# Designs tried in a protein design run: peptides against a protein of PDB entry 7UQJ. Part 160

Target 1, 160 residues: chain A of PDB entry 7UQJ
Amino acid sequence: PELYQNFNITPPRGVLFHGPPGTGKTLMARALAASCSSDERKITFFMRKGADILSKWVGEAERQLRLLFEEAKKHQPSIIFFDEIDGLAPVRSSKQEQIHASIVSTLLALMDGMDNRGQVIVIGATNRPDAVDPALRRPGRFDREFYFPLPDVKARFKIL

## One batch from the design tools (peptide; made by RFdiffusion4, then SolubleMPNN)

Design b2_p18_4_s2 (from b2_p18_4, 11 letters changed)
Fold by OpenDDE base, seed 1:
Structure b2_p18_4_s2 (fold): chain B 160 residues (1-160), chain C 160 residues (1-160), chain D 160 residues (1-160), chain A 18 residues (1-18)
Amino acid sequence: as target 1 above (160 residues)
Amino acid sequence: as target 1 above (160 residues)
Amino acid sequence: as target 1 above (160 residues)
Amino acid sequence: PPPEYYPPLTVVNPKAAK
């Protein structure tokens, strides 16, 4: 509740952060995890890169996704973030490798299986929202999309 | 003291930020440098990319590291950040170029030479903590490791 | 006023964020947009990648820039961010395509046309400030430059 | 050669973020 309230997100929905490379989709998520963490209530933050799950865990990607969601559930309140999620879950095509289809299907099932009372937020980041499988962008999954425009910084940096 | 207190870091320890590409290791560091700076107390922030130090400063990399630490000491409170530090300090192997060994040795000595009362924080960022020389990951050096999971964002961006 | 005060920026000036790749120029900007947004006062954040404007909007890049500034003005307080702005506004050379010259001229005019009372901040991010047209770096445009060194992070992430 | 990205020293000020 509180985590999702702080995020203005209703559980168990995923959030898609999309925007060009370097847009700091990946840090805003941490900054928010940090801002919502108190000394009393630490948010556990999990990261996986989409392409890394696919390449490093050949034949175990599905299992690693399951373990990730289990660990996130165990360490509630938690955030799972997938960077370059388009690399994990490319748009389904007739030429799509069976491996990608299985991984996408596993991720879909894991997101659909999230408890509404659970304090796990899933965030996907992509530079190419249109390269993410539309099935992931449906209600109950990555059903909130935040366009990550290129950002502004208030910090006075003095060039020395 | 105050800088390190604000960072919850005890001097002179380095912090290793590790996590996949795009994880905003590089931006959280700035956000924190920003958050710990007041108008009254500006933190000086130094950046070097590991591979850039190696490639751009062939034969001068050690000297450039020394100068960097001297400038950081001069401009206390300060943060030195090494992005892609695995490119600067690859794991020592029997096949490791003598250049890399010298650079690593210099960085080790510079970190070991930091005054406990100094207000210099060193941060290394890597996508591959296991590709960083274990000697850098020892107490008094990069002895704190922060896994940079992929992150979550609360900001309602309206796609227009 | 308040947005610019919060940014410690005087309207209508642009801010150039420059620093090596992965320095999270793009993310600090969002973190700050988020931190300056209250529930009561949401900052609208607009993003365009320089090279994307050039490549995706061939023949319409100028119009898209105008629309972007109009939408930003409509949704005040707002931030317009250009990532890889060097890709949008490369340094003028005798060999520069007429298209680039027109886009640069449009961006110059849009920045010069910003109301001093407007709550629109423009941020450009580049890995190559010297590759950005010097005309964009003049007073009233990107007249504040923030070097983005490689950064530090306080958040205790537990590696699980 | 890619223009040498000489990192200027940046002072980060958080009060500018409120």
Scores: peptide ipSAE 0.000, ipTM 0.259, DockQ to the pose 0.051; fails the geometry check
Fold by OpenDDE base, seed 4:
Structure b2_p18_4_s2 (fold): chain B 160 residues (1-160), chain C 160 residues (1-160), chain D 160 residues (1-160), chain A 18 residues (1-18)
Amino acid sequence: as target 1 above (160 residues)
Amino acid sequence: as target 1 above (160 residues)
Amino acid sequence: as target 1 above (160 residues)
Amino acid sequence: PPPEYYPPLTVVNPKAAK
């Protein structure tokens, strides 16, 4: 309830943070997790890189993805943050790699299988929302998108 | 000597940076390394992610950890920065995984085995100091702790 | 053409960003990628950590490196950013590890094999340019170097 | 081959650090 109120989303809907690299998508996801945590309500934050799921979990990526969602549900309220989600769920038409198709299908099923009453929010960050499988961007999945514009030159120099 | 004076620590004591995600722990460790480097004295900075040591060095994590400390000693003055150190050294009681226990035991032995005269500082960053093995937080190991509070909303927008 | 004009480099030349840790090398590479992207011309940004290539792609690092360059060429204009490139291409004399020598040799061959007309820029970031294999710093590879000085104390606190 | 080691889930509690 309160976690979803803070994100103003209906579960199990995911949030897609997209924008140019270095626009603070990962930092915002972390800051949101931190800001939504109170002394009475600790939010558990899980971070995975999309490319890490494919590269580290070859042959078990689907299982590790299931375990991630199970662990997030066990430790609810929770945020699952996928950094570089386009590395996990590239457009199906672009890669005939059955492994990618299976992992994407597992992620779709996990997002669809989340009880609307669970206190798990999924945040995906990408530099390329157009490289994310459109099936992930459908209602009930990553159906809320936030664009992170480039910081102005002055803001970039402050981050640098 | 001078490296430890800059950190105001007695070797081989480690520093634990802890705080909410995105509070700049990694950046501070890097900035400290940089600030302690002069033209006359280059500090060698080694970075490892705790979760990477476990995942990437399966069956050789202990050896790779030894090599890291050997390299740091060879390139002294040096900083070994462990990002996400709770991923490397989770509380022993929470995971009966012999691999984790062996890696943690190796890290303990390496920290204990550092000559107090060596110019190697170990910095661990974690979001969860309570998830770090208490043996690592004992005197002579990570016995100095710095809390990184959440940046205010304005500071978050400046980092974004 | 335009991508290389924005970086003021001749392809296939790489850019080495070096400087103290936390000086914004990774952020600059990302900000450059973002700044060079227009509505008419989206730049594809690929990020890899040097240590991740060695550790995640054990026995297939050469293949994964080839796939990365192929994908970058397919999605041109593109930037390949290697963070911690000293982790991928340590000085050959320091590590008799045949795996490292093979990966470095593959990276050398990939950088040499890039058509000068391809819209792929390679950026390597390191804290230790002296730890990077000198063969990578030769003309036609990482032959352009940018030093990132320490931000002043005030700038560091703004990044933190 | 050594057993495939999956890194533990990095669970972060932002308030556990206080």
Scores: peptide ipSAE 0.000, ipTM 0.176, DockQ to the pose 0.128; fails the geometry check
Fold by OpenDDE base, seed 2:
Structure b2_p18_4_s2 (fold): chain B 160 residues (1-160), chain C 160 residues (1-160), chain D 160 residues (1-160), chain A 18 residues (1-18)
Amino acid sequence: as target 1 above (160 residues)
Amino acid sequence: as target 1 above (160 residues)
Amino acid sequence: as target 1 above (160 residues)
Amino acid sequence: PPPEYYPPLTVVNPKAAK
């Protein structure tokens, strides 16, 4: 929350972190969570892996998503981070249409149900933004897309 | 520590992490500290914010720097991380010349007083490397500069 | 490169990055790759995800590992980064014993076959170090373990 | 898909650009 305010950036309801693997998407999501947390204003960070929600909660994935958003709202200001969100919400044209359609629809409804006043930021990380359902990438959802280029090794070599 | 040995690169006494805000400079410093710590060889990580040393310790900043370097030497191998080092050691031509000059001179003396054999690494992070006194950027001090590009302004904007 | 030399830490053949998800393990591995690459000496960075090697290359995982290490040796100095290495080399006592045993044995042989003079560093990242086969965590393999604590939300807040 | 070869991350030393 606070980092967005400091940069005069309106907090997205959802932020898509995309770029090659290990570009720091998950790291940055957690770092955003932390950087928005002052000593006065702690941010609660919720993390889920997209593939784990599909594989561990077969038949309950919708319920688990609802519970996650309720818990995030209860502990606001909060960040929900979906690592590998392409594993959670593949493009609707992907062969496993039925199971994914209900999970995607639930996630869409949960994203749409977040009031603009909610201090819940949703961050999705993917290596393949084109593998994420375009419905999630629309305004009011993951409407801010964030490319993590390979840190030019130059750039990170400069870091170490 | 070890990755640097394999590549036959002489260890800097000081490393300057520079780049736009929230590029992960402080994260990288902590992760370097962690990555140099094996189960057999723990690294002690000291962190100070440059502006905090100036603001909290008006008149004692020099003493606090000396104590920090002594404690780091006592707990070697160690890392001293100065976040926002431009706030601690502004260019001598900046308007607040007198108070900054003594702190910069103390930091220079402490950096120069580190034996090449000392297992104390000093990392300074800044958003404005040109705001850091060039005397700190000389060989034997912060002689390695490490640019944290904005992960493509898109990527940091995506992160923030 | 230099940070490791200063700490008098012998370069591991393998480095295990472990800690809670999104603590920056993958990010740090890429930064290490970068930080060891000078303008004169470029480091080649190879990245694989542990679960992807098992799932995409059922029956060819061993061959793919061999090819990866050969390519890394051909492009030395190089880093091989295994993200989610607990997904590639689970503890041998885990119920899927047979397929994992051959992949683990191949990875062990490849790690052991790296000459101490080889400019190939292997980095494994895991959220669960205790889920990685102890044989990989022995001296001459992933003998250096690097804990990525959750940057205390405070510490990661300080990091951005 | 071919192993995603991430090209060697090239290090730009800011002093080498002067």
Scores: peptide ipSAE 0.000, ipTM 0.196, DockQ to the pose 0.060; fails the geometry check

Design b2_p18_4_s2 (from b2_p18_4, 11 letters changed)
Fold by OpenDDE base, seed 5:
Structure b2_p18_4_s2 (fold): chain B 160 residues (1-160), chain C 160 residues (1-160), chain D 160 residues (1-160), chain A 18 residues (1-18)
Amino acid sequence: as target 1 above (160 residues)
Amino acid sequence: as target 1 above (160 residues)
Amino acid sequence: as target 1 above (160 residues)
Amino acid sequence: PPPEYYPPLTVVNPKAAK
């Protein structure tokens, strides 16, 4: 509510930041977290990478996601930033596809359960919005998308 | 030479951008590429991820690195940006360590061979500079490092 | 002179980086400082926040600004980066307006005195260029402006 | 207190450390 009340924006449960690599998606997420923080109200910024969820949390990814969301709720107002959320996509092995499907299913359930999560915003960043599971892009999940285009190279030239 | 000759800066063969995730390392690399471009002189920006070099280039990573460096030379002035260069670090399997060692060895050789590459700058970005192979951080390789601190969260508070 | 001679750019006394929050203004300023540094010629990067000038330097802001400019001159080539320079703007109290007016007056005088400052560049960053005192935006002060657009606001609008 | 220098952009040049 409050984080977005100042913007008169209905707080999206999830926001997808997408655009070419190095357009400042992650920086923007941190910058938003920082800008929405105050001395009186610090926003807790949680960051995870999609690929780390798959690789570093092997066998516990679902549990670690649950813990992350509970920790974010405990430390609200909070931003959970999933960098490279497209890194949750399976590699070409059937086993990786199953692991992916389970992790994505858990993330879906956690996002759907956010109505009662108070001031927790989830931001996903990707270079490949089309590689994000369409189920994550439905209403109540990552239902708002922000495109981060390349800084217009031409616009920099006009000033040099 | 020229990209840095304009700065009277001995062009580092490689620049390591390091700092916490989402401090804009990749954005900066793109912004530098954009800022150094002109209508008359476009810098060609090549981007690869360290993890993609390991995973997507399985069995061809060394060849693809060679091709990337030749293409960068062909399209000079050029920036090769390796995002998440720490993703070249081996996972704890002996097979992955060998693959890593081969890829890193190839990258080392390619960077060492840059004296004849003209206006090609290599930028590596990492969240974990200590996870970057020390051999890559030697003179003539990633011999300049730029720290990207978190935007000071405290100081955004006072202006909102 | 030299920092910009290499760009064939008449060194602006001041450069205003403006654009929406989180567009990488501060990051760009740091990266410019870094990019302009060499082994032979390190640029000293000084950073202050507009709000910190008002709040942390209460009663000494003018003196601290003078010291900052002298230190920058001593360590030339130098960049003085004022992040959130719009934070020098008064809040609606007469007392804050007077403090602001004094600080701004001092900054104006310091910028006007830069002809003798050698290789010192001042970069101001703001999210609100219209909240920057017009006197700071005159020739010989922040007389060059760089807009940091949101990555294609039009593309963001099509998704919103 | 020393002015809280925001941690300077640390340009670590390995040539200077030897």
Scores: peptide ipSAE 0.000, ipTM 0.343, DockQ to the pose 0.042; fails the geometry check

Design b2_p18_4_s3 (from b2_p18_4, 11 letters changed)
Fold by OpenDDE base, seed 5:
Structure b2_p18_4_s3 (fold): chain B 160 residues (1-160), chain C 160 residues (1-160), chain D 160 residues (1-160), chain A 18 residues (1-18)
Amino acid sequence: as target 1 above (160 residues)
Amino acid sequence: as target 1 above (160 residues)
Amino acid sequence: as target 1 above (160 residues)
Amino acid sequence: PPPQFYPPLTVVNPAAAT
């Protein structure tokens, strides 16, 4: 939160962590949350999986997203981490369009409704950035993307 | 593989990586695969997500598990990594019982059918070890569990 | 950088990430770089391996370190990540003393010569903090240390 | 041939790291 204000950086409403699976996107999100949490300023870290929001919350996914963003706003400074965000907001494929479109539209509205002054950072993690709805990757949403490369193989053999 | 032989440790048929999400379970599994791969002995790393096996393979999930274990056996030494294994083999809840029970029974049979002489390690990752069917956590299956603690938050405030 | 100013924390010239291999030290460094990069202020992330600086740059290692720090200063805000910094700056062992001593002395001078106002963060990663020259671990250099715990150590000896 | 599902995880060829 404060890092972005001081750099005169518009705090990203959302950051997309993308890269091959097991590149530690989730670990990094937790790590960022932990690094930004002081003894005085605990960052509340909210974690959800895209597939869990779809499967566990059939018909409630939109409500659960709204509640998540409200709770994150209430517990500022906060990080909302969507692991496997491509599972929540896949590119529009015809057969699953209605439920996904509704969840995507809700997430878009929630991200657009975040005041730039809010201490809420949304981090989406995906293995497939191209499987994320392009509407989520627009400015004011997941407008920043971070590639998590595979840890270079050459590195590890020298470590062990 | 060889590390287990040298310590006279029966190579675990299965290892459960559990801990809060984003503790690097997937990264560790890849790291182990990379660290155990020598110039002479490439470990073949197979990665599947529990939810993907259920959702992408409706009616074929059992067949895909069988093929995965056969391929892993063919490419020894190998690691099969099930990310979110609780999504593949949840504790028996009444409403999803038949499909899950069949997939669980297949996975159990595949793990039981792994000869102790095989250089196939199965790693399951979960955020909720208690959501994994207890039958998978028995000796000869996921008989070893590893807790991935949250990286200590106090450490990071000294970095930033 | 600025997070340190607001908390009246002297920005660390260097941070040592230590812990077992594959605990995500490199990953953490990349994501810190990523999280600090905005659309307007791209953090330039410089990554070098200690062993690569020694082996690839025989006789030029000091020059390459100087160039790296100059480039990092030119591209502020920047992060210099030394992976396997123990490979660059091992504790003085007699047989490698001269080359290592010269590289260590150069790195010390470069870290000491970083104005506290510079937006250059140096992150060193090691599996063996005790193998890092104690001179690098003094105040004004790698004065902050972060332990990356193994996800439950009892785990690895049973897996490996 | 059985469909190769996931892009082959880059087999860390340790030999190419020397």
Scores: peptide ipSAE 0.000, ipTM 0.333, DockQ to the pose 0.039
Fold by OpenDDE base, seed 3:
Parts: C-alpha cells; structure tokens; sequence
Structure b2_p18_4_s3 (fold): chain B 160 residues (1-160), chain C 160 residues (1-160), chain D 160 residues (1-160), chain A 18 residues (1-18)
C-alpha cells in the first residue's frame, strides 16, 4: 500500500523500466528505493540480473525465483529489481526453449501469486521492452512502463 | 553507401569499438545512429548483447543471428550493434567449444555474406579486442577499429 | 611492491570492491590502474567478467583463469580485475555445484599461488560481497574490502 | 547440467548505504 502510494501509482505487481543502456534505469530504481526508505521504514532492495539467473541457476532458477519472492515478502516493504529482465524472460521464440518457458512461467506465477496488499514492488529493467515476453507485460504483472529516453547526445558528451 | 559516407569511412562490414567499460562505446554507436538518422531516413538500430545470444539461444543462436541480419537488411539503412561482442565470439581456445565455434562461424558467414552495397553496418563493442576471435578482425569483417580511451580520471571523478 | 605502495596498502593478494551498481567500482579500478601507470611503468590491466568466465568457458574456465594469471604475471606490474566476481565465485550453496566448485577452487589456488613479491593485484568488483564465496574473502585472497557508497541521489540526478 | 553455485540472495539495502 504505502510503497505504491510513494510511487504515486495504482499498485502494479510490476513496473517495467525500459530505455537504452545508460539511461539511468538501475539508478532510478535505487533512487526510488532510497527515497521511499525513511528512518522508520527501510525498504529492502533485492537485485538480480536476468542473465545471471539463467546462467547461474540452470535447473534451480525457478527455486531461486521462489526464494527471492519469499524473502522479499518476508522483508517487506521491499523492491525486487530485475536488471536486464529480457535476459530472464525473453520472448518465447521456439518450442526448444522449455527451460526459458519454465522460468518465465514461474515468474508469471510468482507475480500472479503476489497479494495486492503486499508491500513488494517488482521492477524490471530492460533495454528492449519488446524482447520481454508479452505475458509479463499484461495487467497484474509489469503493467506500468516507464520509458527512459536517451539524454541529448550533447548532454551525454558533456558527462563523458 | 550513404550510411558509410555518413561515417566518413570506406564501407567496412564491421567496426570494432574497443576500450575500457564506460568509455562511451555504446553511446557513440547510438550517437552515430542518431546523427545518421534524418527526418527522411531513420536508421534502424538493432542491439544484441554477445553473452545474451550465447545464454538465451542455446541451439538457436545461429538462427537468431541469421534472423537479425535478415531483419537488419530488411530495415536498411540499419546498424547491428553487438554489445560485449567478446561474449559472442571469444577467441577459439579449445576443441570442446563446438557450439561457440559454430556461432562464430555463423557470424563470420553472415558478415561475409553481406553485400557491399547494403546499408547495414555492424558495430561490435568490446572491452577486450584481443578476446575477439581474430577471424572477426580480418578485412571485410571488423576491419576498422576505434579505440575509446579512458577519459581523464579527474574528468570522471567530477562526473561521479 | 611499488604497485602495493601506490595503493597505500599492505600487499593484498586481492581487493574486493563492493557496493551498489554504478557506484564507480570499475571506474576506480581503472583510475587506480591509470594513476599507478607512469611513463616509465605501464600497468597492464586485465579485465574479466565473472559471469562471462562461467558462460563462455564451460570446461575451460579453469584453464582460462590459469592463463589469465600467467599472463598477468608475465606482464607485471599488472591488475586483474574481475567485474561481477559474484558471477564467478558465488557462495557454495548446493552439492550439485561441482563445476562452480572447481572454478572457485582454481581461483583460490591461483590467488594462494601468487608470490607475495609479484606485482599483480587482483581486484574483484561485486554488488554483493555476501554472494562471494567466503573462502575468497579470507586473508591472503580478497582480504581488503572497499565499500563504494551510493553517491547522493541528487548528485547522480544532475549527472543523468 | 554443470553444477551450479547459487549465490545467496543478496539483499542490497540502499538505505543501509545512505
């Protein structure tokens, strides 16, 4: 509830941050976590990289996702941040992608199983929203999207 | 042709951007895409991460590379940007790397199969040009290299 | 010796840079490499990403780690920078993790096998020091830790 | 399947870092 109020959004189960690399998606997620953390209420920030969950968790990715969501629920108010979420849940392109399909199905089930009253926000960051399985972009999942535009090339050249 | 003229380069099939992380390789690739895009001619920018193609496409990486090149050709003028290309095409180190060898062989064949008249540029970004298969660095492939030096440490400390 | 003097530290075999993503761990490692490089003594900077060593080197990761340490020793003074080292050497969580256990064991052996007189520093960067195998955090390995705090959110918002 | 090291779920409390 309060976490969602602090985001000034109707409680999404997930927010998709999308935009080009280096547009500050991860930074914004951290800034939001910091801004929502008061002295009285520290937000627990869980970060996972999508590609890491696939590569590091062959055969246990589903279990690790479950544990992540359970831990986030236990330490609420909390944010689960999936960096490079297109690495975790690519678009279902072929029949041979059973492992990916099961991980995606587990993530879908975990997002669907989140009680709307929980103080857990899921933030997915991607450079390519169209590379994320459309099933994750449905209402009750990543149903809010925030686009991070490229800063002006001139502005970025001043920062480099 | 015109895309290569806009880059002020003899048409390489590929350009290797190399240099330390955070030196602006990806940003420069995007800035080039933006600067070459006019109101009349939008350049289609295809981005893939080398490690993602390996991890996400076990058994389909070759097909996905073919589809990427076909799509880039269909949407020309276009840029194919491989971020972390050393993730896709590491140096052939062992006999056991048959899958990597086949992906590299497919990428080599795709770069060799590009008609010199196509308006498709391939940009590979790496932090380690020496970790990229030397076969990719041959003429008609990534035959142009741009080094991205670290900005002055003092300049970067002002930006952090 | 001199490389360690330039770091103003008793010669660790390894330094763990930890802190949130984008806090400048990789940048600091590079800045240190640059600051320790004089006109007379260029430091060779070797960079590897932990997840890349796992994903790219299935069955050869141990050999590639050995080659990396040999090359770093050959090109001393040198820095071996492992970015996302929690990707290379995650905490030993399950009995099924023999390959990772062998990679970790190889990295441990390589760090233990470094002569204290060598001008090779190993820097591991992680977003999660607690996700790194405790065996790597023991004396004579990553026995120095540097925390990289989040810069002020306001400061970072001005940079974006 | 190559045996997997599962990194512990790392809780980054940004609020502990600020």
Amino acid sequence: as target 1 above (160 residues)
Amino acid sequence: as target 1 above (160 residues)
Amino acid sequence: as target 1 above (160 residues)
Amino acid sequence: PPPQFYPPLTVVNPAAAT
Scores: peptide ipSAE 0.000, ipTM 0.203, DockQ to the pose 0.082; fails the geometry check
Fold by OpenDDE base, seed 2:
Structure b2_p18_4_s3 (fold): chain B 160 residues (1-160), chain C 160 residues (1-160), chain D 160 residues (1-160), chain A 18 residues (1-18)
Amino acid sequence: as target 1 above (160 residues)
Amino acid sequence: as target 1 above (160 residues)
Amino acid sequence: as target 1 above (160 residues)
Amino acid sequence: PPPQFYPPLTVVNPAAAT
C-alpha cells in the first residue's frame, strides 16, 4: 500500500510480475510488501503457488481461494502473492482444463469482487506471461504488468 | 561480506544504491546485511530514512546520527542503511537548506571518522543519485555506486 | 564483492541461501552478482534449477554440470546459481536416488576441484536446507549458509 | 527511537494453518 500511495499511483487490484526464472519476482513482491508497511501500517503478506492451488487443493481450491481472499480482507492492508501463477494453466487433460477453468473463474470473481477502495493487492508471478489466462490480464484484474528481465549479465553494473 | 572478498576490491566505507523506485535497493541492503552474517559472525543492521532524518529528528538529527554511528561501531560488524538518502536534500526553503547542510556535514564527518579497518558499512539508497550531495559521493564516503536498473531497462515500470 | 571483503571472511566456494519460498534467494544471488560487477570487472552469472538438473538433463546431468563449471571458469569472475538445489534431493525411487547420488557426487567433485584462488562462486538456493545433501554443506562446498527468513521483521536473521 | 525495523510482514499462510 504505502509504496503505491507514496507515488500517488492507484494501487492496482492485480499486478503481474513476469520474466525469466530467478529475476526476482517473488522477492520483489515481498520487498514491495515490506516497503509498503510502516510501524503505523503493517502489511500482511499471503503467498500461494499456482501449482499448489491445482495439486494440493484438489476439490477444495475454490474454497481455499475464497478463504484466502477473506483472510486478506480481514488483515488489510494486505498483499496476496501468487507465485508461479502460470502453474494454474491446465495440464493436457480435459479434466484438468475443467478444474482449471473453475479455479480461474473463482479467482476472477474474487478479484472482481474486491472493492477498488480495498487495501488488498494481488501480485501474480510467472515465467510465462503468455501461459496466464488472458482473462486474468484484463483491466480490474492483473491489469498492470512488470517485466523482470534477466539482468542483462552484460549490463555493466557501472559500479562507478 | 564474503562474496565481495573474493574480488580483491577495497571495501568502500559507503555504497550508494541508486535506481528507479521499486528496483529493490532497500531489500538488497537488508539481504546484503543478511548475506554477510554467519553463525560465527552476526551483522547488525541499522536502517534510517533520509526523509525521517529531516522530519522526525528536527533539532536533534546531528545527535541522532552520532548515536547511530556509535551504536553501529559498538555492534560491529554492522551495516547502516540510509533509505531515501536523497530525502536529505533540502526542500526549497532556505531554512531547510541550512538544516540539510548541517546534517550532511555531520554525516560526512561521521563517514570520514570511520577507520578504514572498521567493520561498519554505510549503504545509501536513492532514486535520484543526482539529488545526493556530491560531497557524499567522494572517495572515502559513498565512493561506490550500484545502479539498480529497472529489470527491463526499457520497460518503464509504467505503473499505469 | 566489496561489502564481503570488509568483514575479513574467506569467500566461500559455495554459499547456501535457504529460507521459505519467496524470501528472495534467487534475486539476492542475481543482485550479489550484479553488485559484484564493475565496468572494470564484469561478473558472469550462470543460473540452473535443481529440478531441471534431474528432469531435463537425464543421462547428461553430469556432463552439463562439467560444462557449466568450465564455462564459469572461462568467464571469471563468475557466479553459478543453483536455484531450488533441494530439487536435487532424491524422490523415493531407488533409481532417482542413484541418479541423484551421481549428480551430487559430480557437483561435489566440481566444487572440490575449484581452486581456492578461483573467481567462481557457487550459490545454492533452497526452501529446505535439511533436504540438501549434507555432503554439499561441508567445508569447501556450501560451507556458508544464509537464512532468508520470511520478512517477519522480528526474525533474527540467524544466518546459521 | 529504537531502530525502526520495517514492521514484521506477517506472512499468514492460511494453508499452513489448516
Scores: peptide ipSAE 0.000, ipTM 0.200, DockQ to the pose 0.054

Design b2_p18_4_s3 (from b2_p18_4, 11 letters changed)
Fold by OpenDDE base, seed 4:
Structure b2_p18_4_s3 (fold): chain B 160 residues (1-160), chain C 160 residues (1-160), chain D 160 residues (1-160), chain A 18 residues (1-18)
Amino acid sequence: as target 1 above (160 residues)
Amino acid sequence: as target 1 above (160 residues)
Amino acid sequence: as target 1 above (160 residues)
Amino acid sequence: PPPQFYPPLTVVNPAAAT
């Protein structure tokens, strides 16, 4: 909210952070969540790993996604950060990943339902944007993408 | 142990790290765990995410908590770090979170049983201290709290 | 690959990062994954927590490990990072951990099968190398180990 | 998090300890 107000930017419903591993996507999502929290506006940050939702909640993942979005709405303004979202929303065309079709469909429906979600921003992080279901990358969902380049080897040594 | 001896501080049974996301709670807990390990005293560090324990061990989470605390005792001096502890120990008053009541009760009992746990320190990290069951924030449990302020935007850019 | 070419080092099949918690094993694994990715060679990074695989996939953990290694091969050059690998591959001699014997055996077989895995590097991180099944620390598996010493207290304060 | 100064990675070759 505030960061988007300060930049006169319509808050995206969903932002996809993509790039090589270790480029700081998770750190940036956390830092953005932190930066959006002012003394006046505490932003609630929810972090979930995509692979965590799929694997922890066999048969309940859909319900857990619904609950996550409800809790985020209840604690708005909120950020939902999906780390490794390609683990949650694999490409539907993969025969092996059809097991996740219902979870992906639930996430799609929850993203589409965000008009009713108030000040909730969703950030997805992936190393493989092409492994994320293209339906999630459509307008009104993860409609903004940020590429995290490899920091130069010199910049990496400054982060190490 | 050593850090607490050096400062003449009674080691807390539990420390709650709270603050905005990306303020480095997990990093600090790790760094503290690291700092408490000297060449003479190897401290064993156990990291668990609250949401991970709940979701991974449906019906076994209580047993896994017991085993975690037993393993920590076996490898004492030890630090148990619960990242996102609000995911494990939600407020009991929430109707939706009553499913976790048995897990929370187990964690409470394990924290209370720490007199018998020797040199085991428990660190919880949360973005939402108010979402943690108040019973965990009582004396003899998470009785010390550290607020992690948002690093200044300039400090974040030094971390990025 | 490139980093190993630049140093004339035969890429290990598996590297074990061990040391006190917060010494940056996870960060280093990510940074190495990032550093190995050049503009010419995008390296795919897969992150899994050991405790996550065990607990999320009761009865399917073996299949999920196979799929992870297949996906890593499909997206080669790739890095598979197992954070907290001691949670996945406990010492077989522990009576309580015999439940994981089949998962450990699967990981062993997958590591041994890496000749057929092409440019896939496996990095394990642990705070307790002695808690990792010694069979994983054999040549052709996690045959290289990197100790992450505690940064000096002064260096920790610079990290804090 | 502040830049984690990783001390020089000490390569412990387990093959050299046997």
Scores: peptide ipSAE 0.000, ipTM 0.161, DockQ to the pose 0.031; fails the geometry check

